# Peptides against a protein of PDB entry 3KDP: the designs that were tried, part 83

Target 1, 230 residues: chain A of PDB entry 3KDP
Amino acid sequence: PFLIFIIANIPLPLGTVTILCIDLGTDMVPAISLAYEQAESDIMKRQPRNPKTDKLVNEQLISMAYGQIGMIQALGGFFTYFVILAENGFLPIHLLGLRVNWDDRWINDVEDSYGQQWTYEQRKIVEFTCHTPFFVTIVVVQWADLVICKTRRNSVFQQGMKNKILIFGLFEETALAAFLSYCPGMGVALRMYPLKPTWWFCAFPYSLLIFVYDEVRKLIIRRRPGGWVE

## One batch from the design tools (peptide; made by RFdiffusion4, then SolubleMPNN)

Design b2_p16_1_s2 (from b2_p16_1, 12 letters changed)
Fold by OpenDDE base, seed 3:
Structure b2_p16_1_s2 (fold): chain B 230 residues (1-230), chain A 16 residues (1-16)
Amino acid sequence: as target 1 above (230 residues)
Amino acid sequence: SAWLKKVLELALKLLS
């Protein structure tokens, strides 16, 4: 979010405090839950990792985490962001380069895509209105991400959902996201304004995309072991 | 890269 904020000079998509809520709140319990996942059925057919040659974090993991899944997550968040701003009169094309004028307190006549003028206070309300739906979008996409991370090769349908701690993590992150989104005072404390419940569904296509993509990837790996997809 | 392009295209299509 911050990289695009700087490079494209758009209004801030996601607040710093909201990012901390993701990193420290919604991500920790789900990530820990993966340590309790059952071994894949083929684990005993794999050689032990050689600690001298095999990195814990390899190029494949970086490519998957940042280059594939992380990009889909970012796209989901930005989709929600652009929809909200468009509903408030700011089309995506008009947002490019707008940050300087958007953040200037002395400019009270910033025009939207329809020629409506926006005061500084009105612009900041719209900016903060984007933070909560962007956050919720990330959480909804994280459901799929957590589920796909259960296995490297086996389908989720083969592995099943037997990890009770992972299920607890999904409920915990969702409950925390709901709390942060709807608890009175969060708008003042965290700049997280309440969102319409319909915004939770905006991320579902991206969650489905992640899930389908990973299942297809795993299917290819199972059919062609040692291929370039692995 | 081709997959990322398809995902981007799909995302853009959902934005349109």
Scores: peptide ipSAE 0.000, ipTM 0.249, DockQ to the pose 0.021
Fold by OpenDDE base, seed 4:
Order: sequence, then structure tokens, then C-alpha cells
Structure b2_p16_1_s2 (fold): chain B 230 residues (1-230), chain A 16 residues (1-16)
Amino acid sequence: as target 1 above (230 residues)
Amino acid sequence: SAWLKKVLELALKLLS
């Protein structure tokens, strides 16, 4: 989000405080829960990894995590961001290069895509209105991400949902996201304004996309071991 | 590592 904020010079999609809430709040328990996942049914049929040659974090893992799943997550967040700004009069094309004027407190006549002028205070309300739905979108796509991370090769349908700690993590991150989104005072404390419940559903297509994408990937791996998809 | 370096280099180029 921050890279696109700089490169495209758009209004800030996700605040630093909100990012900290993701990294320290919603991601930590789910990530720890993966340590309690049951081994894949075929793990004992695989040769042990060579610790001298095979890195734990390899190019394939980086490509999967950042290049594939992370990009889909980012697209989900940005989709929500652009929809909210469009509903407030700022079409995506108009946001390009707008950051400088958007963040200038002395400019109170920034025009939207329809010629309406926005004061600095009004713009900041809209910006902060985007942060919470973007955050919630990330949490919702993380449900799929967490579930797909249970296994490397087996389908989630083959592995099942037996990890109670992972299930707890899904509820915890969701409850935390709801708390941060709707608790009175969060708008002042964290600049997280409450969102309409309908905004939770904006991320569902992306969560489904992540899930389907990974299941297809795993299916290909199972059918063609040693392929480039591994 | 090579891919990550390329991404970082690209990111740095975009930030410059």
C-alpha cells in the first residue's frame, strides 16, 4: 500500500497505525497457529530437506508469498479503497498525482471528479474512512491465506480443519478487526472510522480467488510433481 | 534471493 501511495502519488490507502494493527494484532495469532498444524499425510513419504542446500525461504516461497498471494491481497485492499473513494466522488484516474494537494492543509479547494471542492478536513475524513475498510479487507483475505498455508501440497479438503488453534486464530483476528472497527473512540485513537457491515463482503471475491488459486496450484503440484509451480 | 533483489532494486528505482 505504501509503495503505491508513493509511486502513484495517491491519497494514503492505509495508515501506519492500521498497518501496525495488522502486523501485531491480526496476523500474530494466526501465524503462530500454523505451528500446531498437523503434518500433511504424505510428509513421511518425502525425502528430508537437505539443510545445507535447501533454504527454508527460497525463491519459490517468496514468489508465492509476495509475488502471488500478497499481490492478490493488495488488489483486494486497493479495490475497496478505490470503491470508497469513487463513492465519495474521487474516481481512480483522478487520484493519480493528487497526494501532494490532498495532504496540503492550506489547500481547501481540491476538486473531485465531479468538480466538487473538498476542504482539508473533509479529505482527511474520507481518507480515514478508507483505512478501516482496507484493514478489514486485509483481514478477510487473510482468512483464505491462513487456510491455504495449512498445507504445501494437500488440498484443504484433504487436510481438513482439525487445528483448533488455527480456528481460534480466525475467530480472534475477526473479533479484533470488529473491535477495532466498531469500538467507540477508535476513530479518535487510531483514526479508524466505523464501516458499514456491507464492506466486509467486498473482500470475499478476493478471498475466494486466493483459495481457488491455491487449490488449483496444489492440484497441479499433485498431478505434476517437480513442475515449475512447486 | 535474486528475485527479491530485483524487486528491491525496482522498488528503490521507483522511490528515487
Scores: peptide ipSAE 0.000, ipTM 0.283, DockQ to the pose 0.014
Fold by OpenDDE base, seed 5:
Order: structure tokens, then C-alpha cells, then sequence
Structure b2_p16_1_s2 (fold): chain B 230 residues (1-230), chain A 16 residues (1-16)
């Protein structure tokens, strides 16, 4: 989010406080839960890693984590961001380069795509209104990301959802997201304004896309062991 | 770097 904010000079999509809530709040318990996952049924059929040639973090892992899944997550967040700004009169094309004027407290006549003028205070309310739905979008796509991380090769349907700690993690991150989104005073304390319940559904297509993409990838690996996709 | 300075300025602005 921050790279696009700088490169495109758009209003800030996600605040630093909100990022901190993701990294320390919603990601920690789910990540720990993976340590309690059952071994895959084929693990004893795999050769051990060669410590001299095989890196723990390889190009395939980086490509999956940052290049593929991370990009789908970012697209989901930005989709929600652009929809909210469009509903408030700011079309995506009008946001390009707008950051400088948007962040200037002395400019109170910034025009939207329809010629409506926005004060600095009104613009900041809209900006902070985007942060919470962006955050919730990340949590919803993290459901899929956590589930796909249960296995490297087997389908989630083969592995099942037997890890009670992982199920607890999914409920915990969702409950925390709901608390941060709807608790009175979060707008003042964290600049997280309440969101319409309909905004939770904006992430569902991207969550489904992550899940389908990974299941297809795993299917290819099972059919063609030692291929470039592994 | 110019990037680090911008990050710091933004962090300070968000904390104010």
C-alpha cells in the first residue's frame, strides 16, 4: 500500500496504526497456529532437503508469498479503497497526483470528479473511512492465506480442518477486526471509523481467488512432481 | 535516502 501511495501520489490507503494492528493483532495467533498443523500424508515419501544446495527461502517461496499471494491481497485492499472513494465522488483516475493537495490543511477547495469542493476535515474523514475497510479486506483474504498455508502439496480438502488452534486463530482475528471496526472511540484512538457491514463482502472474490489459485497450483504439483511450479 | 525521509515525515504526520 505505501509503495503505491508514493508512486501514484494517491491519498493514503492504509494508516501506520492500522498496519500495526495487522502485524501484531491479526497475524500473530494464526501464524502460531500453523505449528500445530498435522503432517501431510505424503511427508515420509519426500526426500530430505540438501542443506548445501537447497535454501530455506528459495525463489519459489518468495514468488508465492510476495509475487503472487501478496499481490492478490494488495489488489483486494485497493479495490475496496477505490470503491469507497468512488462512492464519495473521487474516481480512481482523479486520485492520481491528488495527494499533495489532499494532505495540505490550507487547501479547503479540493474538487472531486463531479466538481464538489471538499474541506481538509472532510477529506480526512473520507481517508480514515477507507482505512477500516482496507484492514477488514486484508483480514478476509488472510482467512484464505492461512488455510492454503496448512499444506504444501495436499489439497485442503484432503487435509481437512482438524487443527482447533487454527480455527481459534480465524475466530480471534475476525473478532479483533470486528472490535477495532465497531468499538466506540476507535475513530478517535486509532482513526478507524465504523464501516458498513456490506464492505466485508468486497474481499470475498479475492479470498476465493487465492484459494482457487493455490488449489490449482497444488493440483499441478501432484500431477507433475518436480515441475517449475514446485 | 529520500525514501526514508518521506517515510519518516509521513510517520510523524500520522502520529500528530
Amino acid sequence: as target 1 above (230 residues)
Amino acid sequence: SAWLKKVLELALKLLS
Scores: peptide ipSAE 0.000, ipTM 0.229, DockQ to the pose 0.021
Fold by OpenDDE base, seed 2:
Structure b2_p16_1_s2 (fold): chain B 230 residues (1-230), chain A 16 residues (1-16)
Amino acid sequence: as target 1 above (230 residues)
Amino acid sequence: SAWLKKVLELALKLLS
C-alpha cells in the first residue's frame, strides 16, 4: 500500500496505526496457531531438508507469498479503497497525482471527478473512512491465507479443520477487527472510522480467489510431484 | 480506465 501511495501519488490508503493493528493484533494469534497444525499424512514419507542447501525461505516461497498471495491481498484492499473513494466522488483515474493537493491544508478547493470542491477536513474524513475498510479487507483475505497455509500439498478438504487453536485465531482476529471497526472512540484514538457492514463482503471474492488458487496449486503438486509449482 | 470504471460502477450498484 505505501509503495503505491508514493509511486502513484494517491491519498494514503492505509494508516500507520492500522498497519500496526494488523501486524501486532490480527496476525499474531493466527500465525502462532499454525504451529499447532496437524502434520500432513505424507510428511514422514518425505526426505528431511538438507540444512546446507535447502533454505527455509527460498525464492519460490518468496515469489508465492509476496508475488502471488500478497498481490491478491493488496488488490483486494485497493479495490475496497477505490470503491469507497468512487462512492465519495473520486474516481481512480482522478486520484493519480492528487496526493500533493490532497495533503495541503491550505488548499480547500480540491475538485472530485464531478467538479465538487472538497475542504481539507472533508478530504481527511474520506481518507480515514478508507482505512478501516482496507484493514477489514485484509483481515477477510487473511482468513483464506491462514487456511491455505495449513498444508503444502494436502487439500484443506483432506486435512480438515481440526486445529482448534487455528479456529480460535480466526475468531479472535475477526472479533478484534470488529472491535477496532465499531468500538466508540476508535475514530479519535486510532483514526479508524466505523464502516458499513456491507464493506466486509467486498473482500470475499479475493478471499475465495486465494483459496481456489491454492487448492488448484496443491492439486497440481499432488499430480506432478517435484514440479516447479511446489 | 474504462474497465476499472465499469467494475467500480458494478460494485457500487451491488452495494447500494
Scores: peptide ipSAE 0.000, ipTM 0.193, DockQ to the pose 0.029

Design b2_p16_1_s3 (from b2_p16_1, 12 letters changed)
Fold by OpenDDE base, seed 1:
Structure b2_p16_1_s3 (fold): chain B 230 residues (1-230), chain A 16 residues (1-16)
Amino acid sequence: as target 1 above (230 residues)
Amino acid sequence: SEWLQEQLERAKEILS
């Protein structure tokens, strides 16, 4: 998210606080869950044929899969961001290069795509309105990610949801998202303005996309063991 | 837009 912000020079889609909340709040429990969870028996018990080569290949394949999932996750967040801004008069094309004027407190006549002038305060409100749904989108997409990361070959339906730590993590992420989205004062304290409940559903297509992607990937792996998608 | 206007009123102190 931050890289696209720099490259496209768009208004900040995800605040530093939201990034911190993701890193500390949403990633910590999943990481602990993964550390204590018994991985798929085929992964944990499989001795590498060649410890040097097989480890390297496995790390590359895992990195590629997580990179793809991360890209889908980022696309989901940016989709939500662009939809919110578009609904408020800022089309995606108009946002390119706008950051300099957007962040300038002395410019109070920044025009949107429809010629409406926006004060600095108004711009920052709509910007901060994007932070919360971006965070929520990440959380919802992470629901899928946390479930699918448990296995490499087995379907989600085969693995089950027996890990209490994972379930607790999902609950914690959701509770944190709800707290940050709806608790009074979070806009002032964390620049996370209240989110319309309907925006929770904007992430669901991307969550589903990750599920479909992973199930297809796993299906390919089951049919063609040792393939490049493993 | 109506929701945004409500947020503007609530968040005036944030941006001051």
Scores: peptide ipSAE 0.022, ipTM 0.626, DockQ to the pose 0.047
Fold by OpenDDE base, seed 5:
Structure b2_p16_1_s3 (fold): chain B 230 residues (1-230), chain A 16 residues (1-16)
Amino acid sequence: as target 1 above (230 residues)
Amino acid sequence: SEWLQEQLERAKEILS
C-alpha cells in the first residue's frame, strides 16, 4: 500500500499507525494458530525424496503463496479506498498526482472529478474516513487467510473449524477492527474515523477470491502430487 | 456525502 502511495502520488490510503496495528495485531495469532494446528495425514505420511532440495522447494512455494495472498489483500484495500473516494466525487484517474495539493493546508479549492471544491478540512475527513475501511477490509480478507492457513493440502471443508486458537484469532482481529473503527477518540489518536456498517461488506468479494484461489490450489496439489504449485 | 458532512462538523477540532 505504501509503495503504491509513493509511485502513484495519491492521497494516503492507510495511516502508519494502522499499518503497525495490522503487523502486530493480525499476524501474531495466525502464526500461533499454525503452530498448534492439527497435522494433515496426507502431508505427514509423505516422506521427502530428497530432504535438502524438497525442503527448499517447499519453502519457496509457500513463500510465493503468501506473497500472492498479500497482493490480493492489498487489492481489496485499494478497492475499498477507491470506492469511497469515488462515492465522494474523486474518481481514480483524478487521484493520480493529487497528493501534493491534497496535503497542502493552504489550498482550499481542490476540485473533485465533478468540479466541486474541497477545503483542506473536508479532504482530510474523507482521507481519514478511508483509513478505517482499508483496515477493516484487510481484516475481513484475513478471515479467509486464517482459515486457509489451517491446511496446506486438505480442503477447509474436510478439515473443519476445530482449532480453538483459529477461532480466537478471528475474534481478536474482528474485535480490534471494531475497537479502532468505533471507539471514541480514534479519530484524534489514530486518524481513523467511524466506518459506516455497509463498508464491512465491501471486502467480501476479495475474501471469497482468496478462499476460491486456495481451494483450487489445494485441489490441484491433491490431484497432482509433487507439482510446482505445492 | 451527508454522512461525511456530519463527520466534518464533529471533527473540526481534530483538523484545526
Scores: peptide ipSAE 0.021, ipTM 0.607, DockQ to the pose 0.045
Fold by OpenDDE base, seed 4:
Structure b2_p16_1_s3 (fold): chain B 230 residues (1-230), chain A 16 residues (1-16)
Amino acid sequence: as target 1 above (230 residues)
Amino acid sequence: SEWLQEQLERAKEILS
């Protein structure tokens, strides 16, 4: 997200504090939970890793979490960002190169795509309003990531949800998202303004996409063991 | 959206 902010010179889609919440609050516990998948999982069929010498998550799990699926996750966040800004008069094409004027507190007449002028305060409010749904989108998409990453080859329907630690991670992420989105004072403390509840559902198409993608991938793996898709 | 416009009005003091 921050790289796109720099390259495209758009308003910041995700704040630093929000990024820290993702890295420390949402990604860490779920990532650890994947190392403790149930013995019925094909992930646990391999020898247990030494926690002192071996990494908790293997390279393949990392590739799944931060590679292709991670890109889809980021696209989901940006989709939500662009939808919110478009609904407030800023079309995606208009955001390109707008950052310099957007972040200038002395410019109070930045025009949107329809010629409406926005003060610095108004711009920052809508920007900070985008941080919350971006974060929520990441959490909702990450539900699918965690569910599909619990196994390498087995379908979600075959393996089921037996890892109590994984389930705990899902609830922890959801609780954190709800806390940051709706707890009084979060707008002031973390610049995460309240989110309309309907925005929780905006990420669902991406979660479904990831789920379908992984089910198809696993189906191919089952039909062609040792294939490149594995 | 109407929701965001309402948030804009409520949050004006936060950034003032």
Scores: peptide ipSAE 0.023, ipTM 0.616, DockQ to the pose 0.048
Fold by OpenDDE base, seed 3:
Structure b2_p16_1_s3 (fold): chain B 230 residues (1-230), chain A 16 residues (1-16)
Amino acid sequence: as target 1 above (230 residues)
Amino acid sequence: SEWLQEQLERAKEILS
């Protein structure tokens, strides 16, 4: 999120402290949960044919998978960000390059996509309104990620939800999201204004999309073992 | 960009 903020010169979609909360609060427990997930009988119980090459391949595949998932999460967050700004009169194309004027306290007549002028205070309210939904979107997308990433080949329906640590991680992320979204003072402390309940649902299509995508991917892997899709 | 705008409008309608 911060990189895109710099590259595209858009208003800040998510605060740095909130990003740290994602990295430390939401990603850590899920990562631990995956380490304790039940091994797939067909993959994890197999002795590596070549310990050196198979380790490298596995590390590359894991890195690629998590990289793709992270990109999808970011896209979901940015989608929510753009929706909120569009609802407030700032179309996505208009946000490009707007940061300089957006962050200037002395410019009180920044125009939106419809010619409405926004004061500095008004702009910051809208910006901080985006932070919470962005974070919540990431959490909701992570729900799906946690569910699908526990297996490489087996369907979620086949593997089941046996990992108690994974379930705990899901609740922890949700509790953190609720805390940051609704606890008094978060608007000042973290620049996260209270979230309208409807915004929790903004990420659900993305969560469903990645879930379906992963199930299809796993189905292809099961039908074509050793394919490039692995 | 046009596709994104259409998706944003749809999302707005769902969330309104």
Scores: peptide ipSAE 0.025, ipTM 0.480, DockQ to the pose 0.030

Design b2_p16_1_s4 (from b2_p16_1, 11 letters changed)
Fold by OpenDDE base, seed 1:
Structure b2_p16_1_s4 (fold): chain B 230 residues (1-230), chain A 16 residues (1-16)
Amino acid sequence: as target 1 above (230 residues)
Amino acid sequence: SKWQEEVLKKALEILS
């Protein structure tokens, strides 16, 4: 999210606090999962047959899985961000390069895609309105990822503890999202305005798309084992 | 997935 923000020079889609919450939430689950896997591997005294190659493969698989999940989450968040801004009159194309003018307090006549002028305060309200839905979208996408992971029958048994930790992490993230979305004063303190319940559902079409994409991917892998899609 | 590995490699190359 932050990289796209820098590259595209768009208004900030996600606040620093929400970024930190996502980073901490997304990093803690892997770290704990890895710590438990190491602990289980140490308890099981099963030295990997080839410690260097098996560790490398596992680290690569983990890094790829988390990298993919992170990219999907980012795409979901950006989708929600663009939808919210589009509903407020800012089409995605118009947002490109707008950051400098958007963040300028002295420019009170920034035009949207329809020629409506927006004051600095109005722009910041819209920007901060995106922060909470972006975070919620990530949480909802993570729920979809959990469902996708559960549908991978072969790894579910090995992921028992990981799944519990993941579920707990998702619960914490959901509780945090609810707290940040509905607790009074969070808009001022954390730049996260209260979220309309309808915005929780904006991520569902994207989650469904991810689910369909993963199912199609799985179907392709099943039909062409060892193919490029693996 | 090989394609995902390639995408990740490309992303890392762009970010490096």
Scores: peptide ipSAE 0.016, ipTM 0.293, DockQ to the pose 0.016; fails the geometry check
Fold by OpenDDE base, seed 5:
Parts: structure tokens; C-alpha cells; sequence
Structure b2_p16_1_s4 (fold): chain B 230 residues (1-230), chain A 16 residues (1-16)
């Protein structure tokens, strides 16, 4: 989010607290998943045809898969961000380069795409209104990751343990999202204003996209064992 | 691959 924020000079899409919550939440589940997958690969004593290359290939594949999922999650968050701003009168094209004026407290006449003038306070309310749904979008997209993990060709035992850990992680992040979104004072303390319940559904298309992506990836791997995707 | 590492790095940077 910060790279796009800097490159495109758009208003800040995600707050510092939300990014920390995403980082902690999104890093923990993959790390645990990788640790269990590695432990099981060691238990299965699959004589790696070449231990160094096979381990490296698997690590690269897992890394690539998580990286791609992370990119789709970020896209989902940005989609929600742009939708909220568009509903408030700021079309995506108008946001390009707007950051400087947006963050200037002395400019109280920033125009939206429809010519409405926004005070600094009004702009910041809208900005902070975007922080919460961005985070919530990431959480909702991570629900799709749970489904992906269930459909992996891993052993039923691996899937079961990973699923329990993933489910627990998803409950924690969802509870955190609900707390940050609806607890009184979070708007003042963390600059996360309450989210309308309808915004939880904004991420669903991207959750579906992740699901489709993973199924296509799995299909390719099944059809071409030893391909670059594997 | 270097490409995969770069994609992962970019993805992590986007998420961070």
C-alpha cells in the first residue's frame, strides 16, 4: 500500500496501525503453515532426489504462491479504497497527485471530481474511513486462503492441523477487525472510523479471484508435473 | 527464480 501511495501520490489508503495488524496477522499464518509443511516433509523422509534443489524449488513455489496471494489481497484492499472514495466524490483518476493538497491542513477547498469542496477535517474523515475497510478487506480475502489450504494435496493430517491453526488465526484477525472497526474511541485513538456492514462484502469478488487463481494453479500443476509453476 | 523473488519482494512491500 505504501509503495502505491508514494508512487501515485494518492491519499493514504491504510493507516500505520492497520498495516501493523496486517503484517503481524498475515506473516504469522504463512510462517506457521510453512513450518508445519517443512516438518511434515522431513517426517515423510521423501528421499529428495536432490535435497538442495527440491527443497529450494518447494520453498520458491510456496514463496511465489504466498507472494501472489498477497498481491491479490493488496489489490482487494485498494479496490475497496477506491470504491469508498468514489462514493464520496473522488474518482480514481482525480486521486492521482492529490496527496500534497489532501494532507495540507491549510487547504480547505480541495475539490472532488464533482466540484464539491472538502475541508481538511472532512478529507481526513474520509481517509480514515478507508483505513478500516482496507483492513477488513484483507481479512475477508484471507478467508479464501483458508479454503485454498483445505484443497491442497497435502495429507489429511496436515490439512487438519493447518486448518485449525488457520481457522484460529482467521478468527483472531476477524475479531481484531471487528474490535478496531466498531469499538468506541477507535476513530480518535487509531484513526479507524466505524465501517458500514455492507463494506464487508466489497472484498468478496477478490476472495473469489484468489480461489479461482489457486484452482487454476493446481490444475496446471496436475497437468504438467515438473513445470515452472511447480 | 529471480523473478519469483522479485514478485515476492514486491508483494511484501505492497503488504507492508
Amino acid sequence: as target 1 above (230 residues)
Amino acid sequence: SKWQEEVLKKALEILS
Scores: peptide ipSAE 0.000, ipTM 0.285, DockQ to the pose 0.020; fails the geometry check
Fold by OpenDDE base, seed 2:
Structure b2_p16_1_s4 (fold): chain B 230 residues (1-230), chain A 16 residues (1-16)
Amino acid sequence: as target 1 above (230 residues)
Amino acid sequence: SKWQEEVLKKALEILS
């Protein structure tokens, strides 16, 4: 999110505190779940492993899985960000390069895509309105990831411990999302304004698309083993 | 897979 913010010069989609909450709270559980899944896989594979080659494969699998999950989450967050800004009059194309004027306190006539002028205070309100939904969207996308993991042909038994840890993590991150979204003072303290309950559902179509995409991907891999889709 | 590598690269770019 931060690189896109710098490269595209768009308004900040996610606050620094929310990024820290994602890194420490949201991303930690998937990382732990992946580590446990590998440990269980290692226990089940009773064959003498070459510890050097297996560590490399495991590290690559962890990095790829974490990278994929992170990308999906970020895409979901940005989707919600662009939807909110578009509903407030800022189309995605108009946001490109707008950051400099957006963050300038002395410019009170920033025009949206429809010619409406926005004061600095109004712009900051809409910006901070995006922070909470972005975080919540990540949590909702992680629910979809859980469902995707359950549909993997790897036996439910092989993923049993991972699923328990992942489920626990999803409850934790959902509770955190609810706390940050609805606890009084979070708007001032963390620049996370209260979330309208309807925004919890904004990510659902996107999560469904991700689910369908992953199932199609898995189907293609099954039909064409060794393809570029792996 | 090549696709996974591209996804990973993009994910790292987004997360960084």
Scores: peptide ipSAE 0.018, ipTM 0.342, DockQ to the pose 0.020; fails the geometry check
Fold by OpenDDE base, seed 4:
Structure b2_p16_1_s4 (fold): chain B 230 residues (1-230), chain A 16 residues (1-16)
Amino acid sequence: as target 1 above (230 residues)
Amino acid sequence: SKWQEEVLKKALEILS
């Protein structure tokens, strides 16, 4: 999110505090939970690697966690961001290059895509309104991510939900998201304004996309062992 | 995924 903020010069889609909450609150516990996932033959039952030439953690696992799935997560967050801003009169194309004027507190006449002028305070309200649903979108997408990361080849239906720690992690991050979204004072303290319940569903298409993508990938791997999709 | 690994490696090379 921050890289896109710099490159595209768009209003900040996700604040520093929310980033920290993701890194420390939503990613840490699930990551630990995944470390205790039940052994799969193609992950945990593999022969030990040479520690001098091979990384202890397979780069393929890193690719799954931070590569393609991470990109889908980012897309989900940005989709939510653009939808909210569009509903408030700022079309995606208009946001490009707008950051400089957006963040200038002395400019109180920034125009949206429809010619409506926005004060600095109004702009910051809508910006901070994006932080919460962006965060929640990431959490909801992580539900699917955590489930699919349990295995490399086996379907989610084959592996099942055996890791109680992982299940706890899913509830923990959801509870944190709910707390940050609806607890009084979060708008002032964390710049996370209250979230409409409907925004929880905005991420569902992306969660489904991740799920379908992974199931298809695993299906291909099962049919073509050692293929490029592995 | 082999292709995903390749993409990740390329991305890391660009960022390094």
Scores: peptide ipSAE 0.015, ipTM 0.294, DockQ to the pose 0.015; fails the geometry check

